# Peptides against a protein of PDB entry 4CIC: the designs that were tried, part 56

Target 1, 148 residues: chain A of PDB entry 4CIC
Amino acid sequence: KVSTKGHYGVQAMFDLAQHFGEGPVSLKSIAERQGLSEPYLEQLIAVLRKAGLVKSVRGAQGGYILAREPRDIKVGDIIRVLEGPIAPVESVSQDDPEHSLKFDFSVTKSVWEKVKKSIEEVLDSITLADMLKDAEEAQMAQGYMYYI
Target 2, 147 residues: chain B of PDB entry 4CIC
Amino acid sequence: KVSTKGHYGVQAMFDLAQHFGEGPVSLKSIAERQGLSEPYLEQLIAVLRKAGLVKSVRGAQGGYILAREPRDIKVGDIIRVLEGPIAPVESVSQDDPEHSLKFDFSVTKSVWEKVKKSIEEVLDSITLADMLKDAEEAQMAQGYMYY

## One batch from the design tools (peptide; made by RFdiffusion4, then SolubleMPNN)

Design b2_p14_4_s4 (from b2_p14_4, 6 letters changed)
Fold by OpenDDE base, seed 3:
Structure b2_p14_4_s4 (fold): chain B 148 residues (1-148), chain C 147 residues (1-147), chain A 14 residues (1-14)
Amino acid sequence: as target 1 above (148 residues)
Amino acid sequence: as target 2 above (147 residues)
Amino acid sequence: VGLDMIELVPLSVD
């Protein structure tokens, strides 16, 4: 599962991509458009800013902008920043020694590594620019459905 | 993430595949080999049995066997039985209306659908027979490193 | 019950 954090992080970054070049966007406006609580969004934005994916703009018209062009931000980059490395299996925390996945089942590990690689390849193949294009295409398709 | 349930379920099914044709395997022996608690394994096996992936054999030498040949069981089949349908994003439970992912962000949804499809394709491309073959190849490779 | 599948739990790389 992409956590709710990863999901909302991608939504917030996509919102910023939609406004790229239009100036800074307020957290409040992002929260409203994305259906996020402002405090939750603030936490996400703080992480994304620290990772250099988002910039804060100060002033009366202050807010946030993408730190890079939408084409230079992969979905995989966003997920790695928010979730860390993409892991297909929960590493059982080392703290309960009895349930430590001690058995290096090399074969089962290889299955999960294949899954991991596949997820990474998908997420690294999608940029915010690709998402913008998909949104434009979807909007055009809906516009045509209203005219029929 | 494949849950711990999915992970251990695949391990248990793989253990049964390694013993396929040798007769029934006890839950205790599977638990010992796979580093699982016997009660936890019992829960997994109950689900797998109900789904028709595992059969129970009764008697003094009773235990469990694969219900199908290893080639006829995909990893994806095991995961779907244990975890249900492969979903890339937690569906936020409908019960808390404030945190309902109300916004049908079609574009973000499409990203997760692509991830889902990719995972399904990988898991459906791997059978227990493929895993057996990989294990044999790995064992041969280790055997050659000791010589 | 929707497949709440892939919890991307960060592997704590120790």
Scores: peptide ipSAE 0.090, ipTM 0.800, DockQ to the pose 0.140; fails the geometry check
Fold by OpenDDE base, seed 5:
Structure b2_p14_4_s4 (fold): chain B 148 residues (1-148), chain C 147 residues (1-147), chain A 14 residues (1-14)
Amino acid sequence: as target 1 above (148 residues)
Amino acid sequence: as target 2 above (147 residues)
Amino acid sequence: VGLDMIELVPLSVD
């Protein structure tokens, strides 16, 4: 389960990728295009900026840009920044001592590690550039559907 | 994210797989071995039984057994029964109309569909028999470490 | 270090 934070973070980063090379984009414009609240987006962008995925540009035409080219940012990088390490099983908060998963059954753990690895491999295989390409292909396919 | 329900469900099913062919296992014994509360396990087993993954045996030596051989039960089958379809993104409950994910950006959706497919493929590639084999191999490896 | 685990959300088939 990607959290709402991860989901919206990827959307915001993708919006910045679509405008890469066009200059800084305002948070307001991203929020409007992505259907996000501006305050929520501010929190996401603050984390992404601190992680070095986004840069802030100051001035009258200020806003945000990707800190790297879209091809150099994986979806996995975004998710790790926003959510931390990808874990397939909720760490039952250590707070309930009675539910100490004492039986760390090595075998069940191995199942979840395989799931984790698979998720990581998928997310690390997709860049913002791949997403841009997929968007272009989808737009072209829609355009052709109007001409047929 | 596998819920606690999915996690404990797989543990309970694996316990039943370890005792497959030995007869019915009591919920109490499963709960003790897996570190689960008996009431919680009762809820899990009820769902698994309704889905036809577990059978109840009545009598003095009553309890539960796997309804199929361990090789015929995938981890994915257990998870789908307990949690439903594997979804990588929380459907934001439709209850907040302002957060209507109106921009179903097809591209972001495709990313999550790829993640979903990958999870499903992994979980459908692992049977309870595979887990039994992995457990045996791990026990043998531990045994060799003591020699 | 909050390992926010990816919750598998059941798709409510409406």
Scores: peptide ipSAE 0.081, ipTM 0.802, DockQ to the pose 0.324; fails the geometry check
Fold by OpenDDE base, seed 1:
Structure b2_p14_4_s4 (fold): chain B 148 residues (1-148), chain C 147 residues (1-147), chain A 14 residues (1-14)
Amino acid sequence: as target 1 above (148 residues)
Amino acid sequence: as target 2 above (147 residues)
Amino acid sequence: VGLDMIELVPLSVD
C-alpha cells in the first residue's frame, strides 16, 4: 500500500525539492504548503532524516533540506524508507496458524512478484527532479491557457 | 491493496482454471486444495459469480466452473471484481475533514497514476491461461530436475 | 516469507 504515509512523504519531499538550494525550510512552512499537520509531518521527516534523505539545519534560519540533490532521490527511495520494501500483497499475518497453510502457490506468487517489479520500476524511474520538471511544465501549460 | 481477498480470489480462480473442462468442482475441494476456509471461499465465489466470472452448476455433481475460458479471464478482471478499481494509494478516509486538504498536487497524483497504470498493465497482461502455462512449465522444470 | 503486500488502496479520484 502506498499508504497515506507514503503519499504525504512524497509530497513533503517534493516540497523540499522545490526549495532545494534556497536554504532550510521550516516544518511549519512545509505543512502549510502541503496541507499536512505539523505533528504528522514531524514524524515523516524524522523517518526521512534517519534514512539520510533529509538533513536538519540548526539555527534561527534552521529547518530541513534534502540531503541529496533532487535528481539523486527516487520516489522509490522515499517509499521504501516510509513503507518498507515495495510488496503488492500483505503478508498474511501468522495469527491464524490453522489457515496458515501458505500454499505458496508459486504461480500466484509469480503474479504478485511481477506486480511488485512493475511498481518498483516505475517508482525507481521517477526522481524528485523529474517531478520538479513536470511541475514546471504543468505551470507553463496553465500559464499559456490563461494567456490564450 | 491486493488484499488477502484479491490474493485468495486469484488462487480460487486459478484452481477453477486447472479444472476447466473437467466439469463442476465443489467449494470444499477448492478450499482444501487452496488452503482456504470454505466459508471464506463461499464469500469470494459469491462475488465472482455475481460478476459473471464463475458459474454455479446445480445437482449431485454440482459445484462451480469458470464462466469463460481461462484465456478470456485476466488477473486484472479478478482483482477489479474483488477489490474494485486498481488504485495504488488508499483514499484518505474523509474522516478527518481538517486534514482532508486534498491538495491534489497534480504532480504527486501523476506519480500514483503512473503506478496505477503499470499495475493495471501487468494484471491485464496475465490471463488464467498464462498462469496455467506457467504452472505446467514449472512442473516440467521440476520434473527435469529429478532426472 | 511475508510478502509485504503494498496495499493498493483505491485512489478515489473524487
Scores: peptide ipSAE 0.096, ipTM 0.801, DockQ to the pose 0.331; fails the geometry check
Fold by OpenDDE base, seed 4:
Structure b2_p14_4_s4 (fold): chain B 148 residues (1-148), chain C 147 residues (1-147), chain A 14 residues (1-14)
Amino acid sequence: as target 1 above (148 residues)
Amino acid sequence: as target 2 above (147 residues)
Amino acid sequence: VGLDMIELVPLSVD
């Protein structure tokens, strides 16, 4: 499950990618543009910073920047940082009573492993640079619809 | 997220597939083989039955059977019944306060749509018959290691 | 159209 954390984390990273090379961006400005609460964004950015995907800049023009170029950050990297290993199935919390024979049926496991691999391949095939390109193409397409 | 429901639902359906053609299987026997609580399994089976993936048989030899042949049931069909539409991101529940500008950023949405499509393609490519075949192959491979 | 997206729960492989 790409949690709300993963979803908003990708949005926040994409916002930073859109401003890459323009200098530090404030959390407030990201929160406003992405429709996120600032406190929630602070938590996400803290994790992303610790993972080395984001850098903090101090001073009057302080804020956050991408730690790498948009082309060097995969969506999969963001998701792995925020969600941990990409896993299609919830860890069955131990709270299912006594007889939870974890019949780790090898066959059912193989289904989920195939799903996992497919998700990983997709997310690792998309960079923030690819997302920027897609955004530009979408804006151009919309611009053409208003001029016709 | 294939929830616990999706995971156990696929296990229960696979158990029914293993017994397909042998007649009705009791929920108790499925629960015992799959390591599931019987009450939990009852809830799963009720949903699967309503969706027409499972049939209930009444009588002394009553129980459940697959409503279709294992080849005619995709893993994707089971997951869609139990989890709803295969979606890679949680529906942001409305409880995030006032300024949840659902900036449905078309670009981020497109990423998740690509993930969704990929998951759907995988799950729709696997039938219960494919799972049965994989189980047989795995058993044969284990049997060869012991001889 | 609610993106009822798949909750990817980490499979704790014990």
Scores: peptide ipSAE 0.095, ipTM 0.805, DockQ to the pose 0.129; fails the geometry check

Design b2_p14_5_s1 (from b2_p14_5, 4 letters changed)
Fold by OpenDDE base, seed 4:
Structure b2_p14_5_s1 (fold): chain B 148 residues (1-148), chain C 147 residues (1-147), chain A 14 residues (1-14)
Amino acid sequence: as target 1 above (148 residues)
Amino acid sequence: as target 2 above (147 residues)
Amino acid sequence: MQERLRELAEKYAT
């Protein structure tokens, strides 16, 4: 499962993608549009900035921008930054080495590896640019529904 | 992410598949082989039994068996029984209805739906019979490495 | 039932 952190991180990055080329966006404006708390968003943005996906801009119109073009940021990149490697199973806490060792049953591991690979392929196939395109298409479809 | 419950549930079901046709298996024996606590396994088996994936056998050789052939049980079926519908994102606790409503941004939802579909396709493509075959192939490969 | 499974999973995760 993608954590709440991963979910909101993708939303915040998508908001920045929608404003790409318009200059810096304030955390307050992102928080308001995406329905996130400002303190929570600050934590997400700090991680994304450290990973080089977001840049901070200083000044009176200070805020954040994408560090790369939307086409160069995969959803998988965002998830890996926020959650680490895509793990198909919640890590059974390694604290009991005896239980962790028994998990090495090769067959169950192979099932989860297949799941992992499938998730990675999907998330790495979707860029922020793809999401922007999908949003535009959805708006066009809604616009057409209002004209019908 | 598959929960610990889903993970151990698949292990327990796989153990029952390995003994399919040999008669009832005791919870104690499954727990010992799979490195699970007996109380935890009891809870897993209770859920799996209620869902009709496992049967309880009464008597001196009492225990559990698969309710269906290994080929007729998908990993996806086990996960759905133990965890419910495959959700790609942890449900943001519905306790804040205001935050749940804002999640309706159609584009992010579509991303997670694609992930969900992909996970479902993988888990529904793997049966307990496929896992048995993979285990046999792995044992053969290990046997060939020792020779 | 789910709560009890969660408690047990947490107990074995510790």
Scores: peptide ipSAE 0.046, ipTM 0.716, DockQ to the pose 0.012
Fold by OpenDDE base, seed 2:
Structure b2_p14_5_s1 (fold): chain B 148 residues (1-148), chain C 147 residues (1-147), chain A 14 residues (1-14)
Amino acid sequence: as target 1 above (148 residues)
Amino acid sequence: as target 2 above (147 residues)
Amino acid sequence: MQERLRELAEKYAT
């Protein structure tokens, strides 16, 4: 599963993609459009900036921009930065070492590895540019439904 | 993500598949082999039994068996019974209606739907019979490395 | 920093 952090991170990056080439976007404007708290978004953007997916621009019209073109940022890149490696099974929190039976049941591990690979393939096949295209197509389809 | 419940549920069902045709298996023996607490396994088996994936056999040699052949039980069936529908994103609990911004951002929803579909396809493509075959192949490969 | 992000995520998930 993708965490709430991963989900909102993808939304924030998509907002920056929609404004790519228009100059820096303020955190306040992103937070308002995406329905995020500004303090929460500040923390997300700090992680994304450290990973080199976002750049900060200073000045009176300062804010944030994508560090790369939307076509060069995969959804998988965003998720890996925010959540780490894609794990299909929730890691049993280490707090109960006795029931941390590393039952390295090789066969069940193989099932989860197949799931992991499938998720990675999907997330690495989708770029922010693909998401922009899908948004444009959806808006056109809605526009046509109002004119019929 | 698959929960711990889903993971252990698949392990317990796989143990029953390994003993399929040998008669009823006790919960104690499954718990010991799979490294599960017996009370936790009782709860898992109760859910699986209610869903019709497992049968209880009564008597002195009583226990549990698969309700179907291993080839007729998908990993996806087990996960759906234990966890419900596969959701790629954790549902923000409904308790804060104000911040339940149904930001039905159609595009992000579409991404998660693609992920969901991919997970479902994988889990529905793997049966307990496939897992048995993989286990046999792995044991043969290990046996050849010791000679 | 990650702990504070987790705490905030937990606060918004509750």
Scores: peptide ipSAE 0.045, ipTM 0.712, DockQ to the pose 0.021
Fold by OpenDDE base, seed 1:
Structure b2_p14_5_s1 (fold): chain B 148 residues (1-148), chain C 147 residues (1-147), chain A 14 residues (1-14)
Amino acid sequence: as target 1 above (148 residues)
Amino acid sequence: as target 2 above (147 residues)
Amino acid sequence: MQERLRELAEKYAT
């Protein structure tokens, strides 16, 4: 499961992508548009900034920008920064590894590894630029539905 | 994320698959082999039984069996029974849908839907029979390393 | 920091 942190992080990064090239965006404006709390967003942005996905700009029109072009930021990059390695299963604290047949754990582990790989492939196949394109296509489709 | 419930459920079902055709397996024996607590396993088995994936057998050699052949049980079936629909994102209670541009939510939602679909495809592509085969192949590979 | 983010996420997800 993608955590709320990952979900909101992708939303915030997508908002910054929509405004890429327009200059710095205030946290307040992102929070308002994305329905996020400003304090929560500040924490997310701090992590994303530390990871080099976002830059802070100082001044009267200060705020945040993407540190890279939208095409150079994968959804998988955002998720890995915010959540760490994609783990399909919660780390069951294997407290007592001695009693379980190591072999059965290997087969079940392989199932979860396949799931992990599939998730990673999907998330690494989607960039912020792809999301921007999808948004534009969706807007055009909605615009056409209003004219018909 | 697959919950602990889903994880242990798959382990328990796999144990039952390994003993398929050998008769009823006691919860105690499953718990011991899989490193599960017996009370927790009892709860899991109750859910799986209600869903028709497991049957209880009464008698001196009573216990549980798979209700279907291992080839007819997908990992996805087990997960859906134990966890419900595969949700890649925790349901953010969209308490205030009014203030967020519906459009941005649509695009992000589409990302998670793609992830969901991918997970479902993987889990629905793996049966307990596939897991049995993988286990057998792994045992053979280990046996060959000792010679 | 992660724990505080989790707490905030839990607080605002209710």
Scores: peptide ipSAE 0.055, ipTM 0.714, DockQ to the pose 0.021
Fold by OpenDDE base, seed 5:
Structure b2_p14_5_s1 (fold): chain B 148 residues (1-148), chain C 147 residues (1-147), chain A 14 residues (1-14)
Amino acid sequence: as target 1 above (148 residues)
Amino acid sequence: as target 2 above (147 residues)
Amino acid sequence: MQERLRELAEKYAT
């Protein structure tokens, strides 16, 4: 499962992609549009900035921009930055070391590795540019339904 | 992510598959082999039994057996029984309705739906029989490395 | 940093 952090991180990055080329976007405006709290978004953006996916622009019209073109940012890149490696199995809380999923069972491990690979392939196949295109197509389809 | 419940459920079902045709297996023996607590395994088996994936056999040599042949049980079936529908995004706890992931964002929803479909396809492509075969192949490969 | 994110996520998930 993608965490809430990963989900909202993708939404925030998509918002920045929609405004790519228009200049810096304020955290406040992103938070409002995406239904996120500003403090939560600030933490997400800090991580994304450190990873080099987002840039901070200083000044009166300052804010954040994508550090790369939307086509050069995969959804998988965002998820890996925010969540680390894609884990197909929810890590048993580190607090019970005795019931550590001893993945000593080689066969079950292989199942989860296949799932992991499949998720990675999907997420690495989708860029922010693909998401922008899908959004445009959806908007056009809605527009046509109102004119019929 | 597959939960711990799903993970251990697959392990328990695989243990039953390894003993399929040998008669009923005790929960104690499964728990010991799989490194699970008996009480936890009892809960898992109860759910799996209710779903018709496992049968209980009564008597002195009683225990549990697979309700179907290993080839007729997909990993996806086990996961769906234990966890429900495969959700690619961790459900924000239902308790905060206000911050419900309003999947109102159609585009992000589509990403997660693609992930969901991919996971389902993988898990539905793997049977307990496939897992048994993989285990045999791994054991043979280890045997050949020693000769 | 991760702990603070967890705390905030927990605070907003509650």
Scores: peptide ipSAE 0.045, ipTM 0.717, DockQ to the pose 0.020

Design b2_p14_5_s2 (from b2_p14_5 with K1M T3K E14T)
Fold by OpenDDE base, seed 1:
Structure b2_p14_5_s2 (fold): chain B 148 residues (1-148), chain C 147 residues (1-147), chain A 14 residues (1-14)
Amino acid sequence: as target 1 above (148 residues)
Amino acid sequence: as target 2 above (147 residues)
Amino acid sequence: MQKRLKELAEKYAT
């Protein structure tokens, strides 16, 4: 499962992508649009900034911008920064490795590795630019439904 | 993320698959081989039994068996029984839907739906029979490294 | 930092 942190991190990064090229966006405005608490968003943005996905801009119109173009930021990059490596299973405490047949563990592990790889492939195939395009297409489709 | 419940459920079902056709397997023996607590395994098996994936056999050699052939049980079936529908994201309480731009939520939702679909496809593509085959191949490969 | 972020996420998810 993607954590709430990963979910909100993708939302915040997508908001910054929608405003890419318009200048710095305030945390307040992102929080309001995305339904996030400003203090929580500050922590997310701090992590994303440290990872080089976001830049802070100082001044009267200060705020945050994407550090790279939307096409150069994958959803997988955001998730890996916020959550670390994609783990399909919670780390079962290998507290008693002595009694588990090493072999059975290897086969079940391979199932979870296949799941991991599949998740990584999906998340690494989606950029913020792809999300922007999907948003534009959805807006156009909604606009056409109001005119019919 | 697959929960510990899903993980151990797959392990227990795989153990039953390895013994398929040999008769009933005791919970104690499954617990010992899989490194599971017997009380926890009892809870897992109760859920799996209720879902019709496992059968209880009574008698002096009583225990549990798979209710279907290993080829007819997908990993996805086990996970759905133990965890419910595969959710790629924890249900963010939609407590304040009023302030979230519905549109941004829809796009992010589509990302998670793609992830969900991908996970479902993987888990529904793997049967207990596939896991048995992978185990046999791994055993043969290890056997050849010792010669 | 990560622990505090998790705690906040848990607090705001309720």
Scores: peptide ipSAE 0.079, ipTM 0.723, DockQ to the pose 0.021
Fold by OpenDDE base, seed 4:
Structure b2_p14_5_s2 (fold): chain B 148 residues (1-148), chain C 147 residues (1-147), chain A 14 residues (1-14)
Amino acid sequence: as target 1 above (148 residues)
Amino acid sequence: as target 2 above (147 residues)
Amino acid sequence: MQKRLKELAEKYAT
């Protein structure tokens, strides 16, 4: 499962992709469009910025931009930055060493590794550019010309 | 992500598959072999039994058996019984209706649907019989390293 | 049932 953090992170990155080349976008405007709290978005953007996926622009028209082109950012890259390595099973907290999922059972481990690989392949096959294209196709199909 | 419940449920079902045809297995013996608490396992087995994946056998040699052959039980079936539909994103707790992920954004939804489909395809491609075969192959490979 | 399983999973994860 992708956490709420990963989900909102992909939404925020997609919003920045939609405005790529238009200049810096304010956190407030992203928060409003994506239905996110501004404080929560600030935390997400801080992580994404530290990972080099987002840049901060200073000034009166300051805000955030993608640090790379939408085609050069995979959904998998965003998820790995926000959540770390894709884990197919929730890590049981290490605090109970007796009940630590000793994934010692080689066969169950192999099942989860197959799941992990499949998730990674999907997430690494989708770029922000692919998402933009899908959005355009969906808008054309719905006849909703959002005149921005 | 598969929860701890799903993980332990697959382990317990695999233990029952290893003993398929040998008769009923006690919860105690499953718990000991799989490193599970017996009370936790009892709850897992209750859910699996209600779903018709496990049968309870009464008597002095009572216990549990698979309700179907290992080839007729997919890992996906076990996960869906224990956790419900495979959700690629954690459901934000319904308690904040304002922050309910309005998956209103069609494009992000499409990404998660692709992830969901890929997980389902993998989990539905693996049976308990496939897991038994993989275990046998692993034991043979280890046996060849010790000889 | 599901709530009780969650509570047990939480109890054994602590």
Scores: peptide ipSAE 0.065, ipTM 0.724, DockQ to the pose 0.012
Fold by OpenDDE base, seed 5:
Structure b2_p14_5_s2 (fold): chain B 148 residues (1-148), chain C 147 residues (1-147), chain A 14 residues (1-14)
Amino acid sequence: as target 1 above (148 residues)
Amino acid sequence: as target 2 above (147 residues)
Amino acid sequence: MQKRLKELAEKYAT
């Protein structure tokens, strides 16, 4: 499962993609549009910035921009930065070695590896540019339905 | 993500598949082989039984059996019974309506729907019979590496 | 039943 952190991270990155080429966007404006708390968004953006997906611009018109073009940022890249490696099973906390899910069953492990691979393939096949295109197509389809 | 419940449920069902045709298996023996607590396994088996994936056999040699052949039970069926519908995003607890992820972004929702579909396709493509075959192949491969 | 199973899953995940 994608965590709330991963979900909101994708939303924030998509907001920055929609404004790509328009200049820096303030955290306040992203938070307002995406329905996020500004302090929570600050933490997300700090991680994304450290990973080199977002750049901070300083000045009176300061804020954040995508560090790369929307076509060069996969959803999988965002998720890996925010959540780490895609794990199909919730890791029982490493702290109880006795209850470490002895993935001793090679067969059960292979099932989860197949699930992992499938999730990775999907998330790596979707870019922020693909999301922008899907948004434009959805807006056009809504616009055409209002004219009929 | 598959929960611990889903994971252990698949392990317990796979144990029953390995003993399919040999008669009823006791919960104690499943718990011992799979490294599960017996009380936890009792709850899992109760859910699986209610869903018609497992049958209880009564008597001196009583226990549990698969309700269907291993080829007729998908991993996806086990997961849906134990966890409900495959949700790609953890539902933020409904208790904070203000932080209800307004999945209002149709585009973000479509990404998670694609992920959901992909997970469902994988889990529905794997049966307990496929898992048995993979186990046999792995045992044969280990046997050949020792020669 | 589901609530108790969740509580047990949470208890064994700690």
Scores: peptide ipSAE 0.071, ipTM 0.724, DockQ to the pose 0.012
Fold by OpenDDE base, seed 2:
Structure b2_p14_5_s2 (fold): chain B 148 residues (1-148), chain C 147 residues (1-147), chain A 14 residues (1-14)
Amino acid sequence: as target 1 above (148 residues)
Amino acid sequence: as target 2 above (147 residues)
Amino acid sequence: MQKRLKELAEKYAT
């Protein structure tokens, strides 16, 4: 499962993508639009900035921008920065490796590796630009439903 | 993420698949082979039995068996029984739906639905019979390394 | 920093 941190991190990055090219966005404005607490968002943005996905701009109109174009940022990049490597299973505490029949462990491990690979392929196939396009298409579809 | 419950549930069901056709297996023997506590395994087996994936056999040689052939049990079936519907994101408490711009929420939701569908397709493509075959192939490959 | 973020995430998930 993607954590709440990963979920809100993708939302915050998507908000920055929607404003890409318009200049720096304040943390307060992102927090208000995305329904996040400003202190929580500050911690998320600090991690994303350290990973080079976001830049801070100083000045009276200071704030944050994407460090790259939306097409050059995958959802998988955001998740890996916030959560680390994609793991399909919660880490079973390897506390007792001795009694697990090594063989059965290898087969179950192969199932989870297939799941991991599939999740990685999906998350690495979606960019912030793809999300922007999906948003525009959804807005057009809703606009057409109000005119019918 | 698959929980520890889902992970150990798949291991216990795979152990029953390895002994399919040999008769009932005791919970004690499954617990010992899979490195599980017997009380924890009893709770897992109770859920799997209620869902009709496992049967209990009574008698001196009593225990548990798969309720269906290994080819007729998907990994996805086991996970859905133990964890419920596959959710790619932890349920963000929908407590304040009013202030989230409904639109941005819809796009992020579509990403998680794509992930969900992909996980479901993978887990529904793997049967206990496929896992048995993979185990046999791995054992043969290890056996050839020792000769 | 990561511990405090986890504690905040847990506080907002409850």
Scores: peptide ipSAE 0.067, ipTM 0.723, DockQ to the pose 0.021

